# Peptides against a protein of PDB entry 3V4L, part 321

Target 1, 386 residues: chain A of PDB entry 3V4L
Amino acid sequence: GQPLAKDKVALLIGNMSYWEHPKLKAPLVDVYELTNLLRQLDFKVVSLLDLTEYEMCNAVDEFLLLLDKGVYGLLYYAGHGYENFGNSFMVPVDAPNPYRSENCLCVQNILKLMQEKETGLNVFLLDMCRKRNDYDDTIPILDALKVTANIVFGYATCQGAEAFEIQHSGLANGIFMKFLKDRLLEDKKITVLLDEVAEDMGKCHLTKGRQALEIRSSLSEKRALTDPVQGAPCSAEALVRNLQWAKAHELPESMCLKFQCGVHIQLGFAAEFSNVMIIYTSIVHKPPEIIMCDAYVTDFPLDLDIDPKHANKGTPEETGSYLVSKDLPKHCLYTRLSSLQKLKEHLIFTVCLSYQYSGLEDTVEEKQEVNVGKPLIAKLDMHRGL

## One batch from the design tools (peptide; made by RFdiffusion4, then SolubleMPNN)

Design b2_p29_7_s4 (from b2_p29_7, 11 letters changed)
Fold by OpenDDE base, seed 5:
Structure b2_p29_7_s4 (fold): chain B 386 residues (1-386), chain A 29 residues (1-29)
Amino acid sequence: as target 1 above (386 residues)
Amino acid sequence: MAKEKVAELKAQVAPGVIESEEMLEAWKE
């Protein structure tokens, strides 16, 4: 019969905004497009941008809690990385320069933990450099991996080589994701699908002789990303997994705020990623005696590190949101919250209405406090343990 | 503002960034 997955879970990490290293661009588009494709494949996807070492560890721990016997696990990483002695290291955004293995996440350690869960399939897609780090001579003492015939690695580049991004003036995929996205929905064994992606990269004049996909697999069964999920979630574990995923993706409900002056504001929320949310405000009713009015969001929790200069923009693109801008309502003020994983408390903020009456030069302000609880990934309390 | 952040992001050539106008044209095809 066709193989069945007990469930399908993916963690996607895109690191771009490094503190001590060159900034990247491709991970933004790559994580977003891969998230949408994996959702069409019935994956439970957690998508995270710009994680510190501690936040990456917690994201992996939460991902491992969603894994169980016969579950398909997929880890995608796009960012800086290195490979020492056949061990792959993902570099967090707060990594020092130079970084060492103690500042990074070892993919083979994650694989060990996935094997302990008796997963049905383990897929690693690593869109990172595989050069040796000459500042780290540490040989990781990895525990012996179990002999499981269910592992697939797709490395965006060969051993000792760089993964390339094309710096466009616009949004562009990384080289690996450009070819992967065209085939990812195909009902093929995952190793066959990746081999076809490798052939497509090898035919492209841009990538030929510069970047080659490496596939490392022990996969003995015909497993595909298209494999259907087994039945309704009838087990207590499947229900818990579904609830945990749903919590990490729950947006606040849209609100209609009414001010004493008779202005009505719509406050709305959109998810860009599991840790990135856009707040938008629009004037839905204005009394005729009010000639001008604007609705600003202010007084955010300090943990979110929101610069007021980047809040309340006239376009989503001015906030750095280019991907979801088509799905957002027009004629709003937009604020992008890019670090929801840092939120320790409820998201409480102020909506400030600034307005002017006809025939008065003075601007009047009214304020309302809004509590939206813990949005998206903030429900998982990824900061627990600091 | 958007242009200046794009310019700062141009100055940090990450290892594995290919800056070529030819690749930029061929990526649009």
Scores: peptide ipSAE 0.017, ipTM 0.444, DockQ to the pose 0.245
Fold by OpenDDE base, seed 1:
Structure b2_p29_7_s4 (fold): chain B 386 residues (1-386), chain A 29 residues (1-29)
Amino acid sequence: as target 1 above (386 residues)
Amino acid sequence: MAKEKVAELKAQVAPGVIESEEMLEAWKE
């Protein structure tokens, strides 16, 4: 019969805003587009940008809680990385310069933990450099992997080579994602699909002799990313997994705020990623005696590190939100919360209405505090380990 | 203003970044 997945879960990590290393751009677009494609494939997707070492460990732990017997697990990583002695290391945004294995996440350790879950398929898509790190002489003593015959690695580049992004004036994919996205929805064995992606990359004059996809697989079964999810969750574990994922993707409800001056504001929320939310405000009613009014958001929790210079923008793009701008209402003020994984408490903030009456020179302010609970990934207490 | 911010964003050449206008035109085709 056709293989069935008990469920399908993906963790996508895009690290771009490094502290001590060169900043990247492609991970933003690549994680976003891959998220949308994997959702069309009925994956439960957790998409995370710009994680510290601690946050990456917690994201992996939460991902492993979503895995169980016969579940398909996919890990995508885009960012800096290295490969020493056949072990792949993902570099967190807070990694020192130079970084070592102690500052990084070993993919083969994650694979070991996925094998203990008796997963139906383990897919790793690693869009990172595979150069040796000469500053790290540590040979990780990895336990022998179980022979599960269900492992697939897609490396964006060959061993010892770099993965490339193309810097454009616009948003562009990394080289790997450009070719992967065109085939990802095909009903093919995942190793056949990746082999076709490798051929497409090898035929392109831009990538030929610069970057080549490497596939490593033990996959003995005909498993595809298109394999249907087994019907209604029959196990308590499957129900918990569904609830945990749903909890991590719940947006706050839109609110209508009423001010004493008679101005009404719509407050809305949109998810860009599992850890990135856009807040937007719009004036929905204004008394005629009020000539000008604006609704600003302020007083965010300190854990979110919100720069006021990047808040309350007239366009989503001015906040750094280039991907979801088509789905947002127009004529708002926009604020991007890019680090929801840092939120330990409820998201409480102030809506400040600044307005002017006809014939008065002075601006008047009214304020309302808003509590939206824990949005998106902030509902997963990723910080519980302290 | 918009051109300068694009130029500042271009100047951060990371390892693994290909800066070529010719490659970019060919990447759009």
Scores: peptide ipSAE 0.016, ipTM 0.446, DockQ to the pose 0.240
Fold by OpenDDE base, seed 3:
Structure b2_p29_7_s4 (fold): chain B 386 residues (1-386), chain A 29 residues (1-29)
Amino acid sequence: as target 1 above (386 residues)
Amino acid sequence: MAKEKVAELKAQVAPGVIESEEMLEAWKE
């Protein structure tokens, strides 16, 4: 019969905004496009941008809680990385310069923990550099991996090589994701699919002799990313997994706020990633005596590190939101919250209505406080271990 | 304003970035 997955879970991490290392761009688009493709494949996707070491550890721990016997687990990482002694290290955004294994996440340690969950398939897609780190002399003492015959690694580049991005005048994919996205929905064994992606990269004049996909697999069974999820949640664990994922992806409901001047605004929310949300405000009703009217959001929790210079923009793109801008309502003010994993408390902020009456030169302000609880990934309380 | 921010974004040359106008056109196809 066709193979069945008990469930499908993916963790996608894109690190770009490094503190002590060169900034990247491709991970933004790559994580977003891969998220949309994996959702079409019935994956429960957690998508996270710009994680610290501590936040990456917590994201992996939460991902491992979603894994169980016969579940398909996929880990994608795009960012800085290195490979020492056949071990792959993902570099967090707060990693020092130089970084060492003690500052980084070892992929083979994550694989060990996934094998303990008796997963049906373990896929690692590593879009990172694989150069040796000469500042890390640590020989990782890894416990012997179990022989599970269900492991697939797709490395965006060869051992000792760099992964490249092509700078467009706009947002563009990394090289690996450009070729992967064209085939990811194909009903093929995952190793066959990745071999075809490797062939496409090898035929392209742009990538030929610059970047090559490496596939490492122990996968003995015919497993595909297209394999259907086993229908009804047959176990209490499957119900808990579904509830945990649903909590991490719950947006605040849109609100209609009414001001004393008779202005009505719509406050709306959109998810760009599991840790990135767009807030937008629109004027729904304005009395005719009010000539100008804008609804600003302010007084965000300090944990979110919101720069007021990037808040309340006339376009999503001016906030740094280029991907979801087509799905957002037009003629709003937009604010991007990019670090929802840092939120320890409820998201409380102020909506400030600034308006002018016909024949009055002075601007009038009215304010309302809004509490939307913990949005998206902030519901997982990733900081409770400190 | 938009052109200057695109230029600042361009100035963050990460290692492993290929800047080529010819590669840019061929990558849009």
Scores: peptide ipSAE 0.017, ipTM 0.433, DockQ to the pose 0.210
Fold by OpenDDE base, seed 2:
Structure b2_p29_7_s4 (fold): chain B 386 residues (1-386), chain A 29 residues (1-29)
Amino acid sequence: as target 1 above (386 residues)
Amino acid sequence: MAKEKVAELKAQVAPGVIESEEMLEAWKE
């Protein structure tokens, strides 16, 4: 019979906005496209951009809480990284220059913890450089990994090589994701699928002799990402996974705000990633005596570090939201909250209505405070301990 | 353990939460 997964869970991390290192672009598109593909494969996907060391540790801990016996676990990482002595290190956005193993997440440590969960399949897709870090002489004494026949590593590049972004004039995938996305939905054993991706990269004149996929696998069984989830989530453990994932992906409900002047505003919310939300405002009703009317959002929690100059834009693209702009309503003001993992409290903000009456020169303002609770990933309290 | 964690998670999820299956379906569309 076709193998069955008890459940399927993915953590996708894309680090781009490094403080002390070169900024990347591909992880934005790569995490977004991979999220949509893994959803079509019935994965519970947590997608996170621009994490600090602490936030990455917490994201991994929350991912490990979704793993259990017979669950398929997939970890994808796109960002800066290095490999010392066969240990892969993911570099957080707050990593110092130079960074060391103490500032980074070791993938083999995550694998050890995944093996303790008795998972059905462990897939690592690592879109990062694998060069040695000469500033880190630390040999991690990792405890011996358990011998499990359920591990697959897809490295975007060979050992000691770089992973590359194709600098196009627009949004472009990394080289690995460009080839992976074309095959990811195929009903094939995951190692066979990755071998075909490696062949496609090897045939392409752009990647030939520059970047080659390396596959490491202990996978003895014919398991695919297309493998169906076994039955209804009737176990207590499956219900925990479903509730934990749902909690991390709950959007605030759209609200109709009514002001004293008789203006009605629609306030709406859209998820770009598990830690990135777009707020949009639109005027849905305006009295005829009001000639000009705009609805601004302001007074965000300080922990979100929202620059007012980047809020209330006439297009999603002006906020840096290029991927979900097609799915957003038109003729709104848009604000992008890109760091929802930092939110310690409820998301409370002010909607400010600025308007002018016909025949009056003075602009009038009305304000309404809005509490939308903890949106998306902010419900997981990823800051438990700071 | 699992039943207590279910009860704790259910207490932290607002009562109007679309059942995790309906949220999963709405994200598959």
Scores: peptide ipSAE 0.000, ipTM 0.292, DockQ to the pose 0.013

Design b2_p29_8_s1 (from b2_p29_8, 14 letters changed)
Fold by OpenDDE base, seed 2:
Formats: structure tokens, sequence, C-alpha cells
Structure b2_p29_8_s1 (fold): chain B 386 residues (1-386), chain A 29 residues (1-29)
């Protein structure tokens, strides 16, 4: 019969806004496009951008809570990285220069923990460099991995080589994701699918002799990313997993705010990623006596590190939101919250209405406080332990 | 990852290869 997954869960991490290292661009697009494809494959996807070491550890811990016996687990990482002694290290955005293993997440440690969950399939897609870090002489003493015949590594590059992104005008994929996305929906054994991606990448003249896909697999069964999930969540564990994922992806409901002057504002919310949300405001009703009227958001929690200069923009693109702009209402003011993982409390902010009456020179202001609870990933309390 | 700056000519060549791969898929389907 066709193999069945008990469930399918993916963690996607894209690090690009490094503090002490060169900034990247491809991880934004790569995580977004891969999220949409894995959702079409019935994966529960957690998609996270620009994580610190602590935030990456917590994201992995929450991902491991979604894993159980017979569940398909997929970890994707796009960012800086290195490989020492066959161990792959993912570099957080707050990593020092130079970084060491103590500042980074070891993929083989994550694999060990996934094997303890008795997963049905473990897929790692690593879009990072595999060069040695000469500033890190630490030999990680990893406990011996269990012999499980269910592991697949897709490395964007071969050992000792670099993985590349193309920096051109606009948003572009990394080289690996450019070819992976075109095959990801095919009903093929995951190792066969990745082999076809390797052949396609091999035709790319830009990376010929510089980057080549490496597949490492112990997978003894014909398992595909297209494998259907076993029926309605009949187990208590499957119900808990579904609720935990749903909790992490719950958007605030759209609100209609009414001001004393008779102006009505629509306040809306859109998810770009599990930790990135767009707030948008629009004037839906204005009395004719009001000639000018602007509605802006302010007084955000300090933990979100929101620069007011980047808030309340006339377009999503001016906030740095290029991916979801087509799905957003037009003629709003837009604010991008890019660090929802940092939110310890409820998202409370102020909606301020500035307006002018016909024949009065002075502007009038009205304010309303809005509490939207914990949006998206902020519900997982990824800061539990500080 | 490492950023590669490419010329517009190299980008057009990479887009041409991608379109050729897409046509090879449509012809194999």
Amino acid sequence: as target 1 above (386 residues)
Amino acid sequence: MVAIEITEEQKEEAEKIAKELEKEKEAAA
C-alpha cells in the first residue's frame, strides 16, 4: 500500500539580518515559497525569520513537541552555517564574529532528539555553507546516533563548499530553492526527488564546479512528501499537535473601531510568517465635516523593537513586506511586526486618529487602546526559561 | 549562504535555463 504519515510537521528557519555577519536576502523568499508548497502537501508549517541563538533553541524545542511516532519531520534552514568534522552548524543572527559551536545549533543534535521521538521520516534541507570554520577547533562529542532507516539530508552544497544566493535587483531564491521548488510537489520517493533536483542544479552554469547538491540517506522505504496523513486525528497526541500548531497560527480578528467624532476605522491583521505579522488600518467611514483624517498605530510593547519611522507606511513594500502585498487591502496604512517571538505579554498598542474639521485650523486627536492577545508564534511563549 | 553578484547577462542565461527545464518537464508529462 502507499505509505502513510501519522502527521506531517515542518520547521523552516531563514536567517538573513545578521548583526556581525554579511546580510542575506534569499532566506526571506525561500522560507515563504517553501511554506506555501509544504502547506499544499498537508504539512503543519512553522516559518520563522531572523532568530537569535535562544530563539532558535526554543523553535527547535517546540518543533520536537510536534513530533511523535510515525510523524514526518522536516527541518529547513537557510542562512550562514559551517561544517566541522561532519557536524552541521546553523548560525543565529546574534552570533559573534568569529562564531563558534557554542554560539550555533548542531543539526546532528536535533537529529538525535528527532530519533528519540520514533518519527516516520526525518528530512533535513540545509541551505548553508559546509566549509570548515577555522576559528572553531571544538570536536563535538555527539552521542552515537541510533541506526534508523528513515533519515534524508539534502545539502544545498557538497562538503567543504559554499551555498550561494544570487544578489540581484529585487527578491530572488537561493540556488537550491530555485530548483527544489519546481519538483517539491512531485509524487516521488524523497531521495529520487532530490536526485532530480541535483541533476537540474548541475545544469546551472553559474554554480557549476562551485555548488553541487549532496544527498545523504538511510531511507529504506519508499516515502514521499506527498504521502497522505493517516485519517482524522484519532489519537489524543494528534489532537494536541493539531491544537498546538493552530494556536501558533491564530491571527487576531479584524476590528471596527468607532471614534467619538463619528470616524470608523477597520483594523486588520495578516501573517507573512509565523513570527511576522502586518497590521493595516483603513478609514471606512468619515463624516463630511472632517476634511482630513489619518489613523496610525503607536505605543507597541518595547520587546518588539519597533522603529516608529518604519510604522504606518502607505504601502506594504515600504515596511519591507513584498511577499503578501497582493493579498492585503489597498489604501491602508501598514505596519510590519517582524519579531513576534520576542513578545512576552499581550500585544497591546494604541490606534491614534488625527483629524481636522472644515473651517478649523487645529488638528484634533482621539486615541483607543487595542489588546489583541498573543498573535501567531507569540502564543508558544518561546521565551519560557529566561 | 554566500552572496554572488551576477551580471544581468548571467541572470538572463539562468532564466533561459529555467525555462528550458520547464519545457523539458512539460514534454515529459
Scores: peptide ipSAE 0.219, ipTM 0.667, DockQ to the pose 0.287
Fold by OpenDDE base, seed 5:
Structure b2_p29_8_s1 (fold): chain B 386 residues (1-386), chain A 29 residues (1-29)
Amino acid sequence: as target 1 above (386 residues)
Amino acid sequence: MVAIEITEEQKEEAEKIAKELEKEKEAAA
């Protein structure tokens, strides 16, 4: 019979905004496109951008809680990385220069923990460099892995090589994601699908002789990303997984704010990623005696590190939101919250209406406080332990 | 990942390869 997944769970991490290292661009688009494809494949996807070491550890721990016997687990990482002695290290955005293994996440440690869950399939997609780090001489003593026939590694590059992103005017994909996205929905054994992606990448003149996809697999069964999820969540564990995923993806409801001057504002929310939300404001009603009015959002929690200079933009693109801008209403002011994983409390902020009456030179301000609870990933309290 | 600055010619070549791969899929379907 066709193999069934008990459930399908994916963690996607894209690190770009490094503190002490060159900034990347491709992980933004790569994580977004892969998220949309994996959702079409009935994966429960958590998508996270720009994680610190601590935030990456917590994201992996929360992902491992969703894994169980016969569950399909997929980990995707796009960012800086290295490989020492056959161990792959993902580099957090706060990693020092030079970074060491103590500042990074070891993929083989994550694999060990995934094997303890008796997963039906483990897929690692690693869009990072595999060069040796000469500043780290640490040989990780990894415990012996269990003998399992359900592991697949798709390395964007071969050992000792670099993985490339194309940086050209605007949005760019990594070379690996450019070819992977075109085949990901195919009903094929995952190792066959990745082999076809490797052949497609081999035709790319830009990376010929510089980057080659490496597939490492123990997969003895015919398992595909298209494999159906086993029917209605009848187990307590399946209900918990569904509830945790739903919590991590719950947006605040759109609000209609009414001011004493008779102005009505629509406040709306959109998810770009599990840790990235766009807030938008629009004037939906204005009394005729009010000639001008603008609705600003301000007074955000300090843990979000929101620079007011980057808030209340006339376009989504001015916030750095290029992917969801087509789905957003026009003629709003837009604010991008890019670090929802840092939020310790409820998201409380102020909507400030600035307006002018006909025949008065002075601007009037009216303010309303808004509490939207914990949006998206902030419901998982990834900061627990700080 | 490492950023590669590509020329416009290299971008056009990469877009051409992508369109050729799409056509190969439409012809195989």
Scores: peptide ipSAE 0.231, ipTM 0.645, DockQ to the pose 0.295
Fold by OpenDDE base, seed 4:
Parts: structure tokens; sequence; C-alpha cells
Structure b2_p29_8_s1 (fold): chain B 386 residues (1-386), chain A 29 residues (1-29)
């Protein structure tokens, strides 16, 4: 019969905004598009952008809590990386220059931990460079892997080569994701699917002789990303996994704020990623005597590092949100919270209504504090050790 | 990843190749 997954869980990490390294662009689009595709495949997806070393470790730990016997685990990473002695290292955004193994996450360590969970399938999709880091001479002593015969690595590039992104005036995929996305929904054994992606990438003249997909697998069964999830969660572990995932994806409810002047504001929330939320405000009622009226959000927790210059924009795109803008209400003010993993406390902020009465030159302000609890990934407390 | 700046022509060529691959898939299905 077709294999059944007990559940399907994916962690997607896209690192772009490096402190000491060249900034990337493709991981934004790649993580977003892959998230949407994996959701269509009934994956529980955690999607995270711009993680520090500590945040990446915690994201992996939380991902491992979602894994159990017969669960399909998928790890995707897009960012800087290197390969030393057959070990793949994902580079966090806070990694020093030069970075070393001590500043990075070893994928083979994650694989070891996934094997301890007795997973049904382990898929790694690594959209990073595989050049040797000559500044790191550390040979990680890894424990011997178990013979689980359920492992697939899709490397965006071959050993010693670079993985490329196309930087142009717009948002574009990395080369790997560009071809992967077109096949990802196919009901094929994952190794066959990736081999077809490798052939497709091989037709790309831009990367010919510079980037080639490498597949490394030990997969004894016909496992596909399309494999159905085993029916209703009958186990306590499956219920816990569902609750943990739901907790990490719970948006605040939209609310109507009523001001003393009679203005009503709709406050809404949208998820771009598990750690990225858009707040939007709209005027839903205005007394006729009020000629101008704007609703600003301000006084965010310092942990979120929100620049007021990037808040309260007339378009989602002006906040740096290009992907979810079609699904957002129009004619709002938009604010993008891009670092929800940093939130230690409840998300408390101020809605400031600035308005003018007909025949008065002075602007009036009214303020309301809003507490929306811990939205999305902030419920996982990824910073509890700091 | 390494950023490659591409020309508009190279972008159009890469988009054309992607569409040709999509058509080859639709014709093989």
Amino acid sequence: as target 1 above (386 residues)
Amino acid sequence: MVAIEITEEQKEEAEKIAKELEKEKEAAA
C-alpha cells in the first residue's frame, strides 16, 4: 500500500539579513513559496526568517519536539553555509566574520537527533554554498548515525560549489527553489522528484557548470511528500504536536477599537511567516465633523527592534511585505513585525488616533493600549535563555 | 548562497527556460 505518514512537519529557515556577511534576498521568497507548497501537502510548517545562532538552536529544538515515530520531518535552509569534511553548516545571521563551526548549526547533528525520534522520513533541503570554510579547521566528532534507511538530502549545489540566487530589481527565487517549486507537489518518491529537479536545473544556462543539485539518500521505501497523513490524531503525542503547531500559528483576533471622539478603528493581524506578522489599522467609522483621521501603532516592546520610520505605511510593500499584500485589506496603515521570536513579554503596543475637527486647526490625539498576548512563534519563547 | 546580478535579458531567458520546462511537463503528463 502507499506509505502513510503519522504526521508531516517542516522547519523552514531563511537567513538573509546577516550582520557581518553579504545580505541575501532569495530566502524570503523561497521560504514563503515552499511554506505554501508544503501546506498544500498537509505539512505543519514553521517558517522563520533571520535567526541568530541561539534562535536557530531553539527553532531546531522546537522542531524536534514536533517529531515522533513515523512522522515525516523536513528541514529547509536557505542562507549562507559551508561544508567541511562532509558536514554541512548553516550560518546564523549573527555569525562573526569569519564564522566557524562553533557559530553555526551542523545539519548532521540535527539528523542524529531526528533519528532518535524514529521518524518515518528525514528530508533536508539545503540551499546554501558547500564550499570549504578555510577559517574552520574543526572536525566535529559526530556519533555514528543509526541505519534508518529514511534519509534524503537535496543539496542546491554540489560539494565545493556555490548555490546562487538571482538578484534583480524584483523578488526572485534562488536557482534551487525556482526548479523545486515546479515539482514539489508531484506524487513521486522524493528521490525521483529531486532527480527530475536536478535535470531541470541542468538546463539552466545561468548556472551551467557552476551549480548542480546533489542528491544524497538512504531511502529503502517509496516515500513521497504527497504521502497521506494517517487519519485523526488518536495518540496523545499527535494531539500535543497539533496543539504545539497551532500555538505557533495563532494570530491575535481582529478587534474594533472605539475612541471617545466616535472614531472606530479596525485592528487586524496577518502572518507572513511564523516570526513575521503584519499589523494593519483601518478607519471603519468616522463622525462627519472629523475631517482627517489616522490610526498609528507605536510603543512596541523594545525586543522587537521596530524602527518607527518603517511603521504605519500606506502599503504593505513599504514595510518590506511583498508576499502577503494581496491577502491584506486595502486602505490601511501597515506595520511589519519581523522578529517575533525576540518577544519575551506580551505584545503590548499603543494605537494612537490623530484627528482633526472641521474648523479647528489643531490635531487631537487619543491613545489606547492593546495587549494581544504572544502571537505566532512568540508563544514558543525562543529567547528564554537570554 | 551567492548573489548573481543578472541582466534583464538573462532574466527573460531564465523565465523562458522555466516556461519551456513547464510545457514539456504538461506534454508528458
Scores: peptide ipSAE 0.217, ipTM 0.669, DockQ to the pose 0.285
Fold by OpenDDE base, seed 3:
Structure b2_p29_8_s1 (fold): chain B 386 residues (1-386), chain A 29 residues (1-29)
Amino acid sequence: as target 1 above (386 residues)
Amino acid sequence: MVAIEITEEQKEEAEKIAKELEKEKEAAA
């Protein structure tokens, strides 16, 4: 019969906004596009941007809690990285310059932990450089991996080489993701699919002789990303896993706020990523005596590090949201919350209505505090160790 | 990853390759 997955879980990490290293752009688009494709493949996808070392460790731990016997696990990483002695290191955004193994996540350690979960398939897609880090002389003593015959690595580049992003008009795509996305939905053994992606990427004149896909596999079975999920979750553990994932992807409900002046505001929420949410406000009713009115959001929790200069924009794009702008309602004010993993408490903020009456020169303000609980990834309490 | 600034010509070439691959996929399906 066709192989069945007990479930399918993916963790996608895109690191761009490095503190001490060159900023990247491709991880934004690449994580978003891959998220949408994996969702079409019935994956439970956690998508995270710009994680610190601590946040990356917690994201991996939460991902491992979603893994169990016969579950398909996929880890995608786009960012800076290196490879020393056949060990792959993902570089967090807070990594020092130079970074070392003590500041980075070892992929082979994650693989060991995935093997302890008795997963049905382990896929690693590593869109990072594989150059040696000459500042890290640490030889990690890794425990011997189990022979599980279910491991696939897709490296965006070969050993000692760089992985590239193409920047154009403010957007960028990784070369690997550009070719992977075109084949990802194909009902093929994952190693065959990646081999076809390697051939396609090999036709790219821009990266010819500079980047080549490397496939490392122990996969003895015909397993595909298209393999159907086993129907009803029969176990208590499967129900808990589904509930945990659902919590991490629950948006706040849209709210209708009523002000004393008779203005009604719709407050809405959209997910760009598991840790990135857009808030939008729209005027749904205005008394005729009010000539102008705007609904601003302000007084965000300090943990979110919201710059007021990037809040309350007339377009999603002015907030730095280029991907979900087509799915958002028009004629709103938009604010992008890009660090929901940092939220310790409930998301409480103020909606400020500024308005003017016909024949009055002065603007009037009314304020309402809004509590939307813990949105998206903030429900997982990724801070529980501080 | 390493950022490569590409020319508009190199972008058009890369978009052409992507469209050719998409057509090859549609023809193989």
Scores: peptide ipSAE 0.237, ipTM 0.662, DockQ to the pose 0.296

